# Ledger of designs, part 3: peptides against a protein of PDB entry 9GMZ

Target 1, 343 residues: chain A of PDB entry 9GMZ
Amino acid sequence: TGFPLELLTRPATERLAYFENYTVAHPRLKEVYEILMRTIAEPAGASFIFVYGASGVGKTTLRLRVEQKLTELALPKLESDRARVPVVGIEAIAPESRYFNWKEYYTRALITLEEPLIDHKFDYGVRGISRDNFGKINVESKVVAPALRRALENALIHRHPDVFFVDEAQHFGKVASGYKLQDQLDCLKSLANMTGILHCLLGTYELLTFRNLSGQLSRRSVDIHFRRYCADSPEDVQAFKSVLLTFQQHLPLAETPNLVDHWEYFYERTLGCIGTLKDWLKRVLSDALDREATTITLKDLQKRALSVAQCQKMFKEIQEGERQLSETEADVQNLRSALGLGA

## One batch from the design tools (peptide; made by RFdiffusion4, then SolubleMPNN)

Design b1_p24_5_s2
Fold by OpenDDE base, seed 5:
Structure b1_p24_5_s2 (fold): chain B 343 residues (1-343), chain A 24 residues (1-24)
Amino acid sequence: as target 1 above (343 residues)
Amino acid sequence: MVSEFQYDEEETRKKLAELEAKAA
């Protein structure tokens, strides 16, 4: 199955939007999706889920698909409970300053929880938080972070989402030299405990620092490793080639490009990260559509590829994260062996 | 049309098998 052929007669913007909205199913995405959905359904007293993996592995795609599914599953109940929000997802922004902006975080979370489509206006009890004529939350500049936190706590309790997603959560680790990463974790723990809402933090391998800093978090957290595809695994290579085959069928071009024949080049410039691959293909597709090209060539791919230097940097970051996880897995095995539980 | 996140495991398996058959 490929893209709808009718797209070939549609504007370039619609053709690009089709590809942007298209999600390739692949083994690692399915595996992590199933684990995450199960954990959200049965958190077993967990307050946190950590989803960590390489930059560009597809964590945002995972989040959006889980949000869609949780919304779909909640639709029958939302007819009777109009106050409920099934899921809330925000992206943590890299601070312009050396410290995480909690005021901005709380504001974004409130805006996301209080979508205009919710008929029931909740009074947050905070002066300077209002809804406009369109039901959009407006936060006045005078509102301080502690007041926004209380408003968010009340909103989360009232809306009762099954999970609160924070994408790019490694940005919580960007603390000024005087602040401890532990203080950021304690703020998040307090929010989860006060609201009773499960938090899912998605991010890079820098999230492993959060896992290690709090022995108390480890008892109330579930860890999910979103792995990239590895070229040393024949199964992973086949999965990666299958993703390329699917993408080439879903590029809305008159002539289907042969991406699979160039799989090694795609692997070299994506490191087995499907999000990086999709973003590369989006850039190339956009350029092809702007030129009214019938297909994508190797030259078109080369023009939009990450540089070797970028790939080398990204690969070092991946290797360090994978090493830390491998050491942790070995430590668990050693502990189990020492306890007489066997391998 | 939001492509329904239908992970068609069978379609993925068929595509993998087709790739293996072309690589052989």
Scores: peptide ipSAE 0.031, ipTM 0.704, DockQ to the pose 0.421
Fold by OpenDDE base, seed 2:
Order: C-alpha cells, then structure tokens, then sequence
Structure b1_p24_5_s2 (fold): chain B 343 residues (1-343), chain A 24 residues (1-24)
C-alpha cells in the first residue's frame, strides 16, 4: 500500500504534510517501542528509563508514538479523571551558560502539563503562576527555580502522568564540572522520587556520560539502546532497504522513485539512521514539489545530502558511543566471569 | 484512530524480494 493517489491532485503543502506525518514502521523502532511501552507499564521499581542512540536514529518519533499510544490508552480514564494527564513530554534545552537552566526546564514542564484543554484549575501554591484567559500557564519572571520545582512536583502528583519524557536529555550533561553533573542527576532523582513519576530521558550517546556518573541511578534505571542499522549485518541491510521501499511508496509523486537501488548511497549519508533518512527525503520531496516534478532523481538526492565531512563527524560520535556500550557489556561479562558465572 | 504503525515484516520482505527480482 502506498500513499493515497488523490494526493497527486492536492496542493504541494498537503502532499508534503502527508509525508511529514507518515511514520515508517521499522524493526528497531518497533523493538524499542515495545520495550519502552512494557517498561512504562511495568517499571518494576525503576525511576528512570534511559533511551540513547545516534542523532537522527528516530528517538523523537519513538517518543511521539509512545505519547500518542499512552494518550489513547488513557482516554477512557480521562473522562472520569479530568485532572489526569496521561503523559508529559518536554525537550531539554542546551544551556546558554555553564549551568543548566532549571527555571526554564520547570517552566516548560509546567506549561506542558497544563494544556488549555484541562479545565481543572490547579493551585500550584506558588505566587506568580497564573492562567491566562485562554487557560495557558503564565509564570512571572520573579518566580525562582525552587518555587517552580515545588509547583512542578505538585502538578506531577496531581496530574499523575504514566511517564515524564525529556528529549535531548544529554543537555543535562553540558555543564562545566562533574560535581555539577552529579547535582543535576540528584535533582532529577529527587523529582522522580518525590512525585513517584517515572522519568524517561531520551538522548544521544552523550547521555551515557551523564548516566554513568550516578552509580545510584544505575540501580533504578532501565537502559534502552536505540541502535542504528549496521551495514555489516545482512538483517540490518534488509531492514534498511525495506524502509527505503516503504518511503518510495509513500512519496506523493506521480512516478515512484527507485530508492532501493541506491541503498548504499542512502546508507553512506545516513549511517543507518532512519530519522536522518526521513529528513533528507523530506527536503528532496519539498524541492521536487516546488518544481512540480513527477519524480526525484539521484541528482535531487545529492543536492540535499549531508556532506561527507558531516557524515564522518557523526560517524565518529556514533563509534565512540557504541564503543562505550561495548566496554560496559565487556565489563559486565568480565564481572560475571570473575564471579564464576559462566559466559 | 491513529493507526498503530504496523511493521509487517513478512509483507515487506515479500515486496522487497519482488522488487529485487524485477531489477535482476
């Protein structure tokens, strides 16, 4: 099954929006989705889930699909419990300074928890937090981070989401000292413990450095590695080709482009990251629609491809992350062997 | 109803094999 053929008569904006909103199901996404959904349903005393993987692997897509599913599953209960929010998701912002901006983090979290559709007014017990005439939260500039934290704690307890998502969570690690990193982890741990809300941190492999600083978090965290597809695995190559096949069927063009025959070039310029692939195809589709083209060509692809230098940089970052994980697995195996637990 | 993204591995494998057979 491909795109609806009626799209060929629709404006370029609708054709592009179709592709943007289309999510390709692929093995790694499905696997991580199932693990994440299961872990959210049965956290088994975990306070944290860490989802890490390459930039552009599809972590944001994963988050959005989980948020959607959790919302759908909660709908019957939300009719009876109007105070409940099934899920909350925010993106961590890169710090402009040597310090993570907790005030901004708490503010964004509060704003996200208190969507205008929630008629139930909650008193945060903090002066300078109000709702506007549209039901949006307004936080006055005078409100300090500790007060915003208390407001967020109260809001999380009251709204009781199944999970709190933090995307781009590696930004918590972008601080000047290891001591400050520990303080950030302790802050997050305290928030999770005080609210009883499961936190899911999604990020790049830089999140591993942050995660490894807290031996205490390791005992109360579940790790999920969102792997890219690897060209040295026949199964991964097949899955990657399958994704290309699906994308070519869902590009709303008059002539179906042959993406699969160029799989090596797509792999070279995406490193097996499906998000990177989708973003590339989106740019190329936009260009094709602007030209009223019937299809996309290799030249169109080349025009919007990441440079070799960009790919080399991304690949080094991936290799370092994969190496760190491999070392951790080896350390576990060495520990097991040293304990007399057979390999 | 947001359709659950269903990855049909078998259908996709079949379609890929058909495509590869046409390119050969």
Amino acid sequence: as target 1 above (343 residues)
Amino acid sequence: MVSEFQYDEEETRKKLAELEAKAA
Scores: peptide ipSAE 0.032, ipTM 0.717, DockQ to the pose 0.527
Fold by OpenDDE base, seed 3:
Structure b1_p24_5_s2 (fold): chain B 343 residues (1-343), chain A 24 residues (1-24)
Amino acid sequence: as target 1 above (343 residues)
Amino acid sequence: MVSEFQYDEEETRKKLAELEAKAA
């Protein structure tokens, strides 16, 4: 099984779009997907799901797949409930300042909730929020963050999504003080509690700082670790090679490149992160298509690889996150032992 | 079309083994 051979006669844009839209199934993605879907279906009183892992591990791909599945599952109900949105997903933006822009966050969330051409006009109860002729939400500059929050709360209650996704959620943690970080968490907690909508925050290991500061969220949160593949695990190496095999079969080129033979180089430059791998291959594919090349060479790969310095930086960030998790696990075991609970 | 999210571990293992056998 590979790409449709007819793509070889199609424009470069279609060939690239095929690869971009292609998702490789792999063990970690499947595992996290199943856990996340189950948790969304049965939150058991949780208000938050934290999905954390390395940058480029594939969290956005996970989100998109879950959004697709939740939408598919909701379709029969959407025919009867025209107000309902099955899922909402946004990306948190890195603040330009030391302060998170809640006004922008609420605005983006409102826009995303209303992007589906839902014929059902909802009054947000806030002056300065309107819909254009295309149903797009327009927010006047005079509308303040507390008003936008109320509008979002009302919209979330009315649309009643199964989950609210926030990608790159580590950006909530990029604030000048720990106190402000707590206030932001309390703000999110309040939003989830007031709306009754489950929130899923996806991000890097920087989310662990958020998780640790909110001891009060611990009782109402589910943690999902989206691990990278590790070269010291034979099973992980096999999974990584399998992903390379699948990608090489789905690169719409006349000659199938041998990616698997270079697995160590791919691992070195991706740190076992499949999203990073996909993005790399996408860049290389784009270059190959621009040259009308029949295949991808090692030189083509090297041209678009992350630098060793970039990989070293990313690896340090990963190691710190993995260390923090390992310490937390050890602390739990120590606590259990101290309580007289068997390990 | 977004590819179906299907992972067959056994099929994947088999394909990998076949590839390794060809490279040997």
Scores: peptide ipSAE 0.031, ipTM 0.702, DockQ to the pose 0.642
Fold by OpenDDE base, seed 4:
Structure b1_p24_5_s2 (fold): chain B 343 residues (1-343), chain A 24 residues (1-24)
Amino acid sequence: as target 1 above (343 residues)
Amino acid sequence: MVSEFQYDEEETRKKLAELEAKAA
């Protein structure tokens, strides 16, 4: 099925919004979604889930879809337990300083957790946390990070989400020293342990550094690798072409563009990352709609493509991450062999 | 309306089959 044809008579803003809100189902997204949903339902004593993969692979899309599904599944229970929030998701911000801002993190987490519950009063046990006239959480500047942590712990215990998502979680690793990174991981571990809430950290391959540094987190973590599509795999190439076919059918234009015939160019400039592909197509669609164009041309695509230099940089980061994972898999295999467990 | 993330495996399979039929 393609886009609703009625969109062709709608404003450019509605046409763009349709495409922005459209999610292509593709094998890697489904696989990771199913693993993540199963792990959230049955964490088996895990306190953390790490979802790592290339920038632009679609981690944020995965998060949003899981959040939606968990919310839908919780709706019948929310009628009886109005205090419950089924899921909470935040994006970690890159610190401007060499230090992660825990005060900001806790504040954003509290805001995100409590914003949907305008009608439900909660005592945070902390002075200087209030709701405005619109039900939004306001945190006074005088509230210190330890107090915000206690407020968040209390809120998480009371609201009892099935999972707490932190997107762009590699930003926790952007600290000046390895010791501070460990302290940050210990803070996250303590928050998960104190609340009993499962944490899911989504990020780039830089999250592997967290796994390696915290031998204690590794014992209570589930790892999920959100792989890109690889051009050396015929199955992955077919999946990537299928995604292109789906996108071309869902671009709300009068004439369906032929994206599939240019699959190699799309692959070259996205590295098999579907999020990068979608963002590229959004930019091109926006330009086409602004010109009232009937279709998208190769020239339109070229104007909004990532540069070769950007792709080369992204590819180096991917290769390093994939290498680290491959080495870890080899180490596991070597350990199994050494233990007399068949390969 | 957030399009329901229904991974229609069957739709994906049909689309792949359509691609294979065009490549043949």
Scores: peptide ipSAE 0.032, ipTM 0.707, DockQ to the pose 0.485

## One batch from the design tools (peptide; made by RFdiffusion4, then SolubleMPNN)

Design b1_p29_4_s4
Fold by OpenDDE base, seed 5:
Structure b1_p29_4_s4 (fold): chain B 343 residues (1-343), chain A 29 residues (1-29)
Amino acid sequence: as target 1 above (343 residues)
Amino acid sequence: SAAAAAAARQAEIAALAAQTSEEAAKTLP
């Protein structure tokens, strides 16, 4: 139930890598994973899945687990269908300019979809897209965004992934006007419709702006709220303590630190976000390994904790997102009551 | 090679899920 004891004799780099690669299965992650896997298996005519939640709740961890499971489930079919890619996952980059870089997005998507290990090399019919001697895609700077889009559409049709993931998808929303946001959504919608590939957008509560702007996407989208743990719920507090206990057992240190006794301090500085907790513990573990320390102390935790000001800012962003969702849930209940459907 | 890096990443991803599946069974009530 703990880390392999042999790690205590291994280099600090291997000990850190073990913890970095370690993932606690916690109730909210399991719930969202099951909903997401079911929705991917049976999209029921949905073109989009929106997964939204607090920064540091664990959305990237969820994506990576789903990508893996879809790959494992596809392995028996990949032997017969060498052209298939079971899943594609990319991270949306925050544009340096106020405009989303579609050229960079399409290039990254193509590079990720067309891994060198794919035996069946497809010709995109686009001048300036080539494969190197290792099968890696190279896109020349002269290739324009509409040509890259057509190449991606063709690649998605031929590779037929079960889902296309876009992590940090709130970066589409950083465009200063609602109209530009709609144009971006219409572009993504067009890509999903032309390819027949289900798109999953993962991001912060800023994705709710996409949900509200796309009254037409709402008919073809599934919403998944990845909730944090709340201190006002006894069940959520118990789940959060259980996560601390699990991390305590999986820190590759000679002496097991008592994290559970400090659960309130961990909650104060993570807001119930398990990704934020893991990243904090990684930083503290790295510092402990660099000092050849036998355990982690409260002073080591305090050195790498988020500031109270950072936590207050993050908490305001969470409260606004949770409020918007609660209002939407109340509107649904009011609509049901008005329709004579019991609450 | 890019193939060795992709195979290493797939093996790393596979090791990550094996670890998480065994532990999900132990730590989820």
Scores: peptide ipSAE 0.006, ipTM 0.405, DockQ to the pose 0.196
Fold by OpenDDE base, seed 1:
Structure b1_p29_4_s4 (fold): chain B 343 residues (1-343), chain A 29 residues (1-29)
Amino acid sequence: as target 1 above (343 residues)
Amino acid sequence: SAAAAAAARQAEIAALAAQTSEEAAKTLP
């Protein structure tokens, strides 16, 4: 089944919004979704989940789908427990300075946890935190990071979400020294321990640097690798072609473009990352709708493609991340051999 | 069997994609 044909008579804004909201349930997304949902339901004493993979693999899509599902599953309980929030998700901001802005992080987390639709007023026990007439949290400039942390700890304990998501979590690692990276990780560990709330950090392969820094976190963390599709795997190539076919059917254009015949070019410019593919097709669709075009052409695709230089840079970052993971697998084999457990 | 498994996965992906689009359409105000 393709897009609703009635969309062809609708404004360009509605046609674009349809495609933006459309999600392909591709095999890697389904696999990681099932692992993540199971791990949230049965954390087995874990305090952290790390979800890592290439930029544009679809981590934000995964987060949003899990947030939706956890909210749906919680609805019957939320009628009786109006203080509970089922899930909270934030995106970590890249610091403008050499240091991660904890004040901004705690403020954003508190604002997201304390949405205006929550009828139950909570006293944060911190002067300079209030709700406006619209129920939005206002934080006075005089409130310092330690006070915001205490407010967030109290709010997390009171609201008791099943998981706290942090997207783009590699931004915690943008600090000038290894000591500061450990301090960031110890701050997150302390927050998880003090609240009893499971934290899920989603990020690029730069998140592996955090995983490796603390042998104590490794005992209380679950790792989930969100892999791209690889051109050397026939199954992955077939899955990637199936995603192209599905997107082709869901582009709200009068003439269905043949994307599948160009699968190698799509692979070359996305590196097997479905988020990168979707964002490329959104840009091309927007251009086509602005021109009132009946279809998209190879020239339209080329106009909005990532450059070869951008793809080469992204591919080096992917290869380095995949190498670090393969070395970890080899290190496990070497450790097993050294322990006399056999190959 | 591999082609049938691939076709079954495609049909499941297409069904999940359709449900996703219907759910997304229901969440549009």
Scores: peptide ipSAE 0.005, ipTM 0.382, DockQ to the pose 0.061
Fold by OpenDDE base, seed 2:
Structure b1_p29_4_s4 (fold): chain B 343 residues (1-343), chain A 29 residues (1-29)
Amino acid sequence: as target 1 above (343 residues)
Amino acid sequence: SAAAAAAARQAEIAALAAQTSEEAAKTLP
């Protein structure tokens, strides 16, 4: 079934919002979702989950869907335990300086833990953290990062989320020295260990550099590779075409555009990344709605496509990440072979 | 057939997409 036909009589804003909120389930998203949900339910002593993949592969969509599902599953318990937060999700900010802003990180995490719906006042044990008249946390400028950390530790223990999501987690790695990168990782490990809260770091392939710096993480981390669709795989091509088919059915336009026949062009300009595809189609849909157009044309698509130069740059970053993973797999196989563990 | 399994998987994916979108629409206030 396509979009609700009633949308054709609705304002452009409502039609666009429908498409924005629409999530195509696709094989890679489903696979990673199932692995992630299972790992959150049964972490088996893991303290970290690393979800890595190309920019625009759909990591944020994955996070939001898991957050929604964890919230839904927690509802029966939340009625009895009003202090509990089922999940916490934040985005790591790129540092303006050579140092990661831990103060900002802790502040954002605290603000996210204290959703307005939580009537339960928690004493953070830190002066200069207060709630405003709207129940939002205010952190005074005088509050130092170590105090905010203690407040966050206490809040995480009290709220006991099933997982703490950090999106754009490669930003922890954007520090001037390897020593500082290790310190960032040790800080996160300490937070996870002290709170007992499972941390899920989502990021680009730059997250692999961060992950690989700690050989000790290998025993307490689960790795999830959110792969793009590859044009050299017939199954991946078929999945990508199926996503295009689903999107064309859910574009709230009077005439269904034929996206599937242009699959190669869509692949060329998205590199098999469904988030990139959705964002492209959203821009094109917005333009079409602004013109009161009945459909989307190839010319409309071309107008909003990423440039070849942008795609080449993105592809190079993807290839480097995929290479690093392939080398790691080969190193494991070589190690097994060297240990006399047959293939 | 591999084609029937692919079609079934596509239908399941489409159903999950529809469900997740309906669920997302229900969670919008």
Scores: peptide ipSAE 0.000, ipTM 0.374, DockQ to the pose 0.075
Fold by OpenDDE base, seed 3:
Structure b1_p29_4_s4 (fold): chain B 343 residues (1-343), chain A 29 residues (1-29)
Amino acid sequence: as target 1 above (343 residues)
Amino acid sequence: SAAAAAAARQAEIAALAAQTSEEAAKTLP
């Protein structure tokens, strides 16, 4: 099954939008989706879920898929409970300063949780939080972070989401000292505990630093590793080629480009990360549509590829994350052996 | 409107999840 052929007669904007909205289901995405959905349904006293993996592996796509599914499952209950929000998802912002901006985080969380379409409006008892004529939350500059936190706690309790997603959550770790990182985690833990809302932090392997810093968070956390495809695994190579074939069929071009024959080049420039692959193909498709091209060539791919230097940097970050996980697995085996628990 | 942006995001999320489920069934051996 390929793209709808009628798209070939449609404007470039519609053709691009089709591909942007298109999501390839692939084994790693499905696996992590199933684990995440199960964990949200049955958190077993967990307050946190950590989803970590390479940049561009597809964590945002995973989040969006779960947000949708939770919304669909909640629809019958939302008719009777107009105060409820089934799920809330935000992106943590990279601070311009060396310090995470909690005021901005709480403001974004409140704005996202208090969507204008929610009929049930309530007052947070915080001066300088208002709604515009469209019901959008406005936060005045005078409102301080502790007041915004109380407003968010009240909103989360009142709206009762099944999960609170924070994408790019490694940005919480951007603090000038290790002590401040623990304080940030204790703030998040306190927010989860005070609200009773499950938090899911999605991010890079930098999230592993959070796992290691708090033995108390570890007891109330579920870890989900969103792996890339590895070239040393025949199964992973086959899955990666299958993803290329699917994208090849869903590029709304008159002539189907042969992406699969170039799989090694795609692997070299994506490191087995499907989000990086999609973003690359999106850029190349946009260029092709702007030229009214019938297909995509290797030259078009090369023009929009990440540089070798970018790939080397990304690969080093991946290798460090994968190493930390492998060491943790070895430490578990060493601990089991030391406890007299057989391998 | 912020309402239209929320609805658009929810629709985008919805379109995404439907496609992933359907393709996982086709691309998994």
Scores: peptide ipSAE 0.014, ipTM 0.412, DockQ to the pose 0.173; fails the geometry check

